Peptides against a protein of PDB entry 5EIB. Designs and how they scored, part 130

Target 1, 366 residues: chain A of PDB entry 5EIB
Amino acid sequence: VDLEPGTMDSVRSGPFGQIFRPDNFVFGQSGAGNNWAKGHYTEGAELVDSVLDVVRKESESCDCLQGFQLTHSLGGGTGSGMGTLLISKIREEYPDRIMNTFSVMPSPKVSDTVVEPYNATLSVHQLVENTDETYCIDNEALYDICFRTLKLTTPTYGDLNHLVSATMSGVTTCLRFPGQLNADLRKLAVNMVPFPRLHFFMPGFAPLTSRGSQQYRALTVPELTQQMFDSKNMMAACDPRHGRYLTVAAIFRGRMSMKEVDEQMLNVQNKNSSYFVEWIPNNVKTAVCDIPPRGLKMSATFIGNSTAIQELFKRISEQFTAMFRRKAFLHWYTGEGMDEMEFTEAESNMNDLVSEYQQYQDATAD
Target 2, 366 residues: chain A of PDB entry 5EIB as posed
Amino acid sequence: VDLEPGTMDSVRSGPFGQIFRPDNFVFGQSGAGNNWAKGHYTEGAELVDSVLDVVRKESESCDCLQGFQLTHSLGGGTGSGMGTLLISKIREEYPDRIMNTFSVMPSPKVSDTVVEPYNATLSVHQLVENTDETYSIDNEALYDICFRTLKLTTPTYGDLNHLVSATMSGVTTCLRFPGQLNADLRKLAVNMVPFPRLHFFMPGFAPLTSRGSQQYRALTVPELTQQMFDSKNMMAACDPRHGRYLTVAAIFRGRMSMKEVDEQMLNVQNKNSSYFVEWIPNNVKTAVCDIPPRGLKMSATFIGNSTAIQELFKRISEQFTAMFRRKAFLHWYTGEGMDEMEFTEAESNMNDLVSEYQQYQDATAD

## One batch from the design tools (peptide; made by RFdiffusion4, then SolubleMPNN)

Design b2_p16_4_s3 (from b2_p16_4, 9 letters changed)
Fold by OpenDDE base, seed 4:
Structure b2_p16_4_s3 (fold): chain B 366 residues (1-366), chain A 16 residues (1-16)
Amino acid sequence: as target 1 above (366 residues)
Amino acid sequence: SLAEWEERRAAFRASL
């Protein structure tokens, strides 16, 4: 789905363009112009019914519908505005199905689109209410990984999208291979989401290796385990040491000893025990899949529900507030039928979410 | 350049 036709042509001409049904390409002509309100109330609202018709058709063809997965950006107008409209409409029609998202968070390091903080804040407000689980894929973190870890002097969208694809492949491993932990979206939600509003995940991936060091790197279970808990391997720009893990899932891929994995996972938990809540029993889950990702002997993927995710929301909130206090570009949104009150409500709900994470961070078993 | 990007993408894909 897109409000512009050019993205559809890129997908069709791509190496996997033929995997998608031609009738499942739904697109507009005008685009959203990086405006959430165009995506949500005007251009996106004109297209949403045609998307819902396709969603219904594909849902009816499913033997057992678990739910929906949306991949979208929160900085643009289409992914943010139309994406959240689509989530709302699907939630209304399928209230008993899981809503899962891969939500790409904006960063000034990646894009010069000045209104991204508005689009992100308005989107987070919708995601808090209408999703069951959201992977926070932060362009800030992706840029920092590309620059600092991968030693790319000028990261591109292609470099970032490669990290996104690795992360998506990792977190979906248990859904794609039988007999794994969190084998369905509902089990994932039960294991990862102890409180309904606190459903934002920090994904992480190991190994992350610069080209110049790849040939010298041995991949071991201890190294993977240590790296997947390192803040430098997180796809969300927050430090887990500034918060506490509510829940964790670790997915190892490749041929390795389950015993060694369990030993290393116990060691990393014990070493980092101060960064876990003590009042959620058995809050770390581990899976091992014998099938490695393509090109690696082994990998580890991290899914963390951490109170440190509040750092990501605080960053967006600070950027939002700096623009909104000046009423900068507000007329672009109000001109599309949006009320100024929706900005205040979205800011309030995101600040409430930050406060909720802080409350659970400070909570004790006593 | 596109060539540098393709090289960058290929080696990252080889690291995955």
Scores: peptide ipSAE 0.000, ipTM 0.279, DockQ to the pose 0.013; fails the geometry check
Fold by OpenDDE base, seed 5:
Structure b2_p16_4_s3 (fold): chain B 366 residues (1-366), chain A 16 residues (1-16)
Amino acid sequence: as target 1 above (366 residues)
Amino acid sequence: SLAEWEERRAAFRASL
């Protein structure tokens, strides 16, 4: 789905364009112009029914519909505005189904779009209310991984999207291969989301290896486990050491000893025990899939529900507040039929979310 | 065809 036809043509002509059903390409003629309000109230609102028709058709063809997965950016107008409109509309029609998102967070290091803090804040407000699970894929973190870890001097969108794809592949492993932990979206929610509003995940992937170091790297279960819990491997720009894990899932892929995985997972939990809440029993889950990802002998994917995610929301909130106090560009949103009150409501709800994460960070077992 | 698309989709899902 896009509000611009050119993106769909690029996907269709790409190496994987043939994996999508031709009738499932839904696109507009006029893009959102990086404006959330265009995506949500005008251009996106004109297209949403056509998308819902496809969603209904695909849902009716399912033997057992679990829910929906949306991949979108929060900095743009289409992904943010129309994406959140779609989430709302799908939630209205399918209130008993899981809503899962891969939400790409904006960064000034990656994009010059001045209004990204507005689009992100307005989107987070919708995601708090209308999603059950949100993987926070932060362009800030992706850029830093590319630059610092992968040793790419000038990270490209291709480099960032490679990390996104690896992460998405990792977190969906249990959904794609039978007999694994979190084999359905509902089980994932039960294991990962102890409180309904606290459904924002920090994903991570291992191995992350620079091209120059690939030939010298041994892939071992201890190394995968260590890297998976390293803040430098997090796809959200938050330090887990500044918060506490509410829940964790670790997904190992490749031929390895389950015993060795369990031993290393126990060791890393014990070593980092101060960074876990003690009042959620059995809050770390581990899965092993014998099928490695393409081009790797083994990998590990991390899913963390951490109170440190508040650092991401604080960053967005600070940027939002700095613009909103100046009333910068508000006329672009209000001109599309949006009320200024929605900015204040979105800011408030995101600040409440930050406060909730802090409350559970400070909570002790009584 | 739809069948060919489903086969490609299944193969792609298995390759990830």
Scores: peptide ipSAE 0.023, ipTM 0.534, DockQ to the pose 0.020
Fold by OpenDDE base, seed 3:
Structure b2_p16_4_s3 (fold): chain B 366 residues (1-366), chain A 16 residues (1-16)
Amino acid sequence: as target 1 above (366 residues)
Amino acid sequence: SLAEWEERRAAFRASL
């Protein structure tokens, strides 16, 4: 789905374009112009019914519909505005299904789009209420990984998207291969989301290795485990050491000893016990899939529900506040039918979310 | 449990 036609042509002409039904390409002509309000109230609202018709058709064809997975950006207008409109509409029609998102957080290091803080804040407000699981894929973190860890001097969107794809493949491994932990979206939510509003995940991937060092690196279970818990391997720009894990899932892929995985996972928990809440029992889950990702002998994917994710939301909030106090660009949103109160409500809800994470960070077992 | 999780989810949805 896009409000621009060119994206659909790119997908269709791509190496996997033929796996999608032609009728499942729904697109507009005008785009959103990086405006959330165009995506949510005008251009996106005109297109949403045609998308919902496709969603219904595909849902009816499912033997066992678990839920929905949306991949979108929060900095743009289409992914943010129309994406959150779709989430709302799908949730209304399918309240008993799981809503899962891969939400790409904007960063000034990656994009010069000045209104991204507005689009992100307005989107987060919708995600808090209308999703069950949100993987926070932060362009800030992706850029820093590419630059610092992968030693890419000038990271491209292709480089960032490679990390996104690896992460998405990792976190969906248990959904794609039978007999794994978190084999469905609902089980994942039960294990990862102890409190409904606190459903924002910090994903991570290992190995992250520069091309120059790949030949010298042995991939071992201890190294994968260590990297997976390293703040430098997190796809969200927050330091887990500044918060506490509510829940964690680790997905190992490749031929490895399950015993060694369990030993290393126990070791990392014990070494980092101060960074876990003590009042959630068995809050770390591990899965091992014998099938490695393409091009690797083994990998590990991390999913963390950490109170440190508040750092990401604080960053967005600070950027939002700095613009909103100046009433910068507000007329672009109000001209599409938005009220200024929607901005203040979105800001408030995001600040409440930050406060909730802090509350659970400071909570102790009674 | 799953039941407790569903209850919390339902309660949150009802609060909106």
Scores: peptide ipSAE 0.418, ipTM 0.914, DockQ to the pose 0.923
Fold by OpenDDE base, seed 1:
Structure b2_p16_4_s3 (fold): chain B 366 residues (1-366), chain A 16 residues (1-16)
Amino acid sequence: as target 1 above (366 residues)
Amino acid sequence: SLAEWEERRAAFRASL
């Protein structure tokens, strides 16, 4: 789905374009112009019914519909505005199904789109209320991984998207292979989301290795376990050491000893015990899938629900506030039918979310 | 085309 045809043409002409049903390409002509309001109230609202018709058709063809997975950006007008409109409409029609998102967070290091803080804040307001699970894929973290860890001097969107694809493949492993922990979206939510509003995840992937160092790196369970808990491997730009994990899931892939995995997972929890809440019992879950990802002998994928995620929202909020106080570009949104009150409500709800994370960070076992 | 896609998908399903 897009409000511009060019993106759909790129997907269709790509190496996997032929796996998608032609009739499932729904697109507009005018785009959203990086405006959330165009995506949510005007251009996106005109297209949403056509998307919902496809969603219904595909849902009816499912033997067992678990829920929905949206991949979108929060900086652009289509992914942010129309994406959140779709989430709302799908939730209204399928209130008993899980809403899962992969939400790409904007960063000034990657994009020069001036209005990204507005689009992101307005989107987060919708995601807090209308999703059950949101993987925070932060362009700032992706850039830093590419530059620092992968030793890419000038990271491209292709390099960032490679990390996104590896992460998405990792977190969906249990959904795609039988007999795993978190084998369905609802079970994932039960294990990962102790409080309904606190459903924003920090994903991480291992191994991450520069091309020049790949030949010298041993892929071992201890190395995977160490790297997946390293703050430098988080796909969200926050430091887990500045908060506490509410819940964690670790997904190992490849042929390895379950015993060794359990030992290493216990060791890393004990080493990092100060960074977990003590009042949520059994808050770390581990899965092992014998099938490695393509091109690797083994991998590990991390899913963290951490109170440190508030650093990501604080970054967006600070940028939003600095722009909103000046009423910069506000006329682009009000001209599409938005009120200034909607901005204030979105800012307030995101700040409330930050406060909720802080409350649970500071909470002790009685 | 849709028909060509459906044939490819049917062939893929039959190969599993």
Scores: peptide ipSAE 0.028, ipTM 0.624, DockQ to the pose 0.015

Design b2_p16_4_s4 (from b2_p16_4, 9 letters changed)
Fold by OpenDDE base, seed 4:
Structure b2_p16_4_s4 (fold): chain B 366 residues (1-366), chain A 16 residues (1-16)
Amino acid sequence: as target 1 above (366 residues)
Amino acid sequence: SLEEWEAARKAFRASL
């Protein structure tokens, strides 16, 4: 789905364009112009019914519908505005299905789009209420991985999208291969989300590799285990050491010893015990899939529900507040039918979410 | 057409 036709042509002409049904390409003629309100109330609202018709048709064709997954950006008007409108409408129609998102968080290091903090804050407000599981894929973290870890002097969208694709492949491993932990979206929610509003995940991946790096060094299980818990491997720009893990899932891929994985996972938990909540029993889950990612002998993917994710929301909130206090560009949103109150409500709900994470971070077992 | 797409999809899946 897009509000611009050109994105669809790029997908169709791509190496995988033929995997999608032609009738399932729904697109507008006029883009959202990086405006959440245009995506949510005007251009997006005109297109949403045609998307819902396709969603219904595909849902009726499912033998067992688990739920939905949305991949979208929170910085742009289409992914943020229309994406959150779609989530709301799908949740209204399918209230008993899981809503899962891959939400790309904006960063000033990656994009010069001045209004991204507004689009992100307005989107997070919707995601708090209308999703069950949200993978936070932070462009800040992706840029920092490319620049600091991969030593790319000028990271490209191609480099960032490579990390996104590796992460998405990793976190969906258990859904794609039978007999794994979290084999369905509902089991993932039960294991990862102890409190309904605290459903924002920090993904991580090891080994970190750039496109065109032929030297896929096979890591050992100890190295994979250490790297996936390293803050430098996190796809969200937060330090896990500044918070506490509520829940963790680790997904190992490749031919390895389950015993060695369990030993290394126990060692990393014991070494980092201060960074886990003690009042959630068995809050670390491990899966091993014998099938490695393409081009790798082994990998590890991390999914963390950590109170440290509040650092990401604080960053967005600070950027939002700095613009909103100046009433910068508000007329672009109000001109599309938004009220200034919606900005204040979205800011408030995101700050409440930060406060909730902090409360559970400070909670001790009495 | 849907038939052409289904044929292409089947061929693509067989090439993986």
Scores: peptide ipSAE 0.041, ipTM 0.654, DockQ to the pose 0.015
Fold by OpenDDE base, seed 3:
Structure b2_p16_4_s4 (fold): chain B 366 residues (1-366), chain A 16 residues (1-16)
Amino acid sequence: as target 1 above (366 residues)
Amino acid sequence: SLEEWEAARKAFRASL
């Protein structure tokens, strides 16, 4: 789905374009112009029914519908505005299904789009209410990984998207291979989301190696485990050491010893025990899939529900507040039918979410 | 439990 046609042509011309039905390409002509309100109230609202018709058709063809997976950006107008409209409409029609998102967070390091803080804040408000699981893919973290870890002097969207693809492949491993922990979206939510509003995940991937260092690194279970828990390998721009993990899932891929995985996972928890809440028992889950990702002997993927994710929301909130106090560009949103109150409500709900994460960070076992 | 989790999720949705 897009409000622009060019994205559909790129998918069709891609190596997997033929796996999608032609009728499942729903697109507009005008785009959203990086305006959430165009995506949500005008251009996106005109297209949403056509998307819902496709969603219904595909849902009816499922033997066992688990839920929905949306991949979108929060900085743009289509992914943010129309994406959250779709989430709302799908949630209304399918209240008992899991809503999962891969939500790309904007960064000034990656994009010069001035209104991204508005689009992100308005989107986060919708995600708090209408999703069950949200993987926070932060363009700031992706850029920093490309630059610092991968040693790319000028990271491209291709380099960032490679990390996104690796992460998405990792977190969906248990859904794609039978007999794994978290084999369905509902089981993942039960294990990862102890509180309904606190469903924003910090993903991570290992190995992350520069091209120059690949020849010298043995891929071992201890190294994968250490890298997976390293703040430098997180796909969200927050430091886990500034918060506490509510829940963690680790997904190992490749031929390895289960015993060695269990030993290393126990060791990393014990070493980092101060960064876990003590009042959630058995809050770390581990899965091992014998099938490695393409081009690697082994990998590990991390999913963290951490109170440190508040750093990401604080960053967006600070940027939002600095613009909103000046009433910068508000007329572009109000001209599409938005009220200024929707901005203040979205800001409030995001600040409440930050406060909730802080409350659970400071909570002790009685 | 799964039932408690589903109940909490349902209660949250009803509060919106």
Scores: peptide ipSAE 0.247, ipTM 0.834, DockQ to the pose 0.840; fails the geometry check
Fold by OpenDDE base, seed 5:
Structure b2_p16_4_s4 (fold): chain B 366 residues (1-366), chain A 16 residues (1-16)
Amino acid sequence: as target 1 above (366 residues)
Amino acid sequence: SLEEWEAARKAFRASL
């Protein structure tokens, strides 16, 4: 789905364009112009029914519909505005199904789009209410990984999107292969989301290696485990040491010893015990899939529900507040039918979410 | 080009 036709042609001409049904390409003509309100109330609202018709048709063809997965950016008008409109409409029609998102968080290091803090804040407000699980994929973290870890001097969207694809492949492993932990979206939510509003995940992937260092790196279970829990491998720009893990899932892929995985997972928990809440028993889950990723002998994917995710929301909130206090560009949104109250409500709800994460960070077993 | 994009993606996949 897109509000621009050129993106659909790019997908069709791509190496996997033929895997999608032609009738499942729904697109507009005008685009959202990086405006959440155009995506949500005007251009997106004109297209949403055509998307819902496709969603219904595909849902009816499912033998066992678990839920929905949306991949979108929160900085752009289509992904943020129309994406959250679609989430709302799908939630209304399928209230008993799981809503999962891969939400790409904006960063000033990656994009010069001035209104991204508005689009992100308005989107987070919708995601808090209408999603069951959200993978926070932060362009700031992706850029920092590309530059610092992968030693890319000029990271491209292609480089960032590759990290996104590796992460998405990792977190969906249990859904795609039988006999795994979290084998369905509902089980994942049950294991990862102890409190309904606290459903924002910090994903991570290992191995991350620079091209120059690959030839010298042994892929071992200890190294994968250590790197997977390293803040430098997080796809969200948060330090887990500044918060506490509510829940964790680790997904190992490849031929390895389950005993060695269990030993290393126990060791990393014991070493980092101060960074876990003590009042959620058995809050770390591990899966091992014998099928490695393409091009790797083994990998590990991390899913963390951490109170440190508040650092990401604080960053967005600070940027939002700095613009909103000046009413900068606000007329672009109000001109599409939005009220200033929607901005204030979105800011408030995101600040409440930050406060909730802090409350559970400071909570004791007493 | 598609080939350059595939080469860049393959080279990046080979960096992971």
Scores: peptide ipSAE 0.006, ipTM 0.338, DockQ to the pose 0.014
Fold by OpenDDE base, seed 2:
Structure b2_p16_4_s4 (fold): chain B 366 residues (1-366), chain A 16 residues (1-16)
Amino acid sequence: as target 1 above (366 residues)
Amino acid sequence: SLEEWEAARKAFRASL
């Protein structure tokens, strides 16, 4: 789905364009112009019914529909505005199904789109209410991984998208292979989301490899475990050491000892016990899949529900507030039928989310 | 360095 045809043509003409059904390419002509309101109330609203018809058709063809997975950007008008409209409409029609998202967080380090804080804040408001699970993928963190960790002199979107693809492959491993922990979206939600609003995940991946880089070095389970819990491997721009993990899932892939994995996972928890809440029992889950990712002997994917994610929302909120106090570009949104009240409601809900994360960070066992 | 990072960021942005 896109509000611009060029993106769809690029996907269709790409090396994997044939894996998608031609009838499932739904696109507009005008784009959203990086405006959430165009995505949500005008251009996106004109296209949403055509998308819902496809969603219904594909849902009806499922023998066992678990839920939905959306991949979108929160900085752009289509991914943010139309993406959240689509989430809302799907939630209305399928209230008993899991809504899962891969939400790319905007960063001023990667994009010069000045209105990204508005698009992100308005999107987060919708995600708090209408998603069950959201993987926070921060373009800042991805860029910093590419530059600092992978030593790429000039990171590209291809390099960032490689990290996203590896992460998405990792977190979906349990859904794609039989006999895994968190084998369905609902089980994942039960294990990862102790409180309904606190469903924003910090993903991480090990080993971090650049596109086309063959790491011939055999990674060990201890090295994978250590890298997976390293703040530098997190794909959200927050430091886990500034918060506490509510829940964690670790997904190991490749031929390895389950016993060794369990030992290393216990060791890392014990070593980092101050960074876990003590009042959620058995809050770390581990899965091992014998099938490695393509091109690797072994990998580990991290999913963290951490109170440190509030740093991401605080950053967006600060940027939002600095613009909104000046009413900067607000007429682009109000001109599409938005009220200023929706901005204040979205800001309030995001600040409430930050306060909730802080409350649970400071909570002790009774 | 920070300067190399800023230069790389600027180059990345110019490639979008």
Scores: peptide ipSAE 0.016, ipTM 0.411, DockQ to the pose 0.013; fails the geometry check

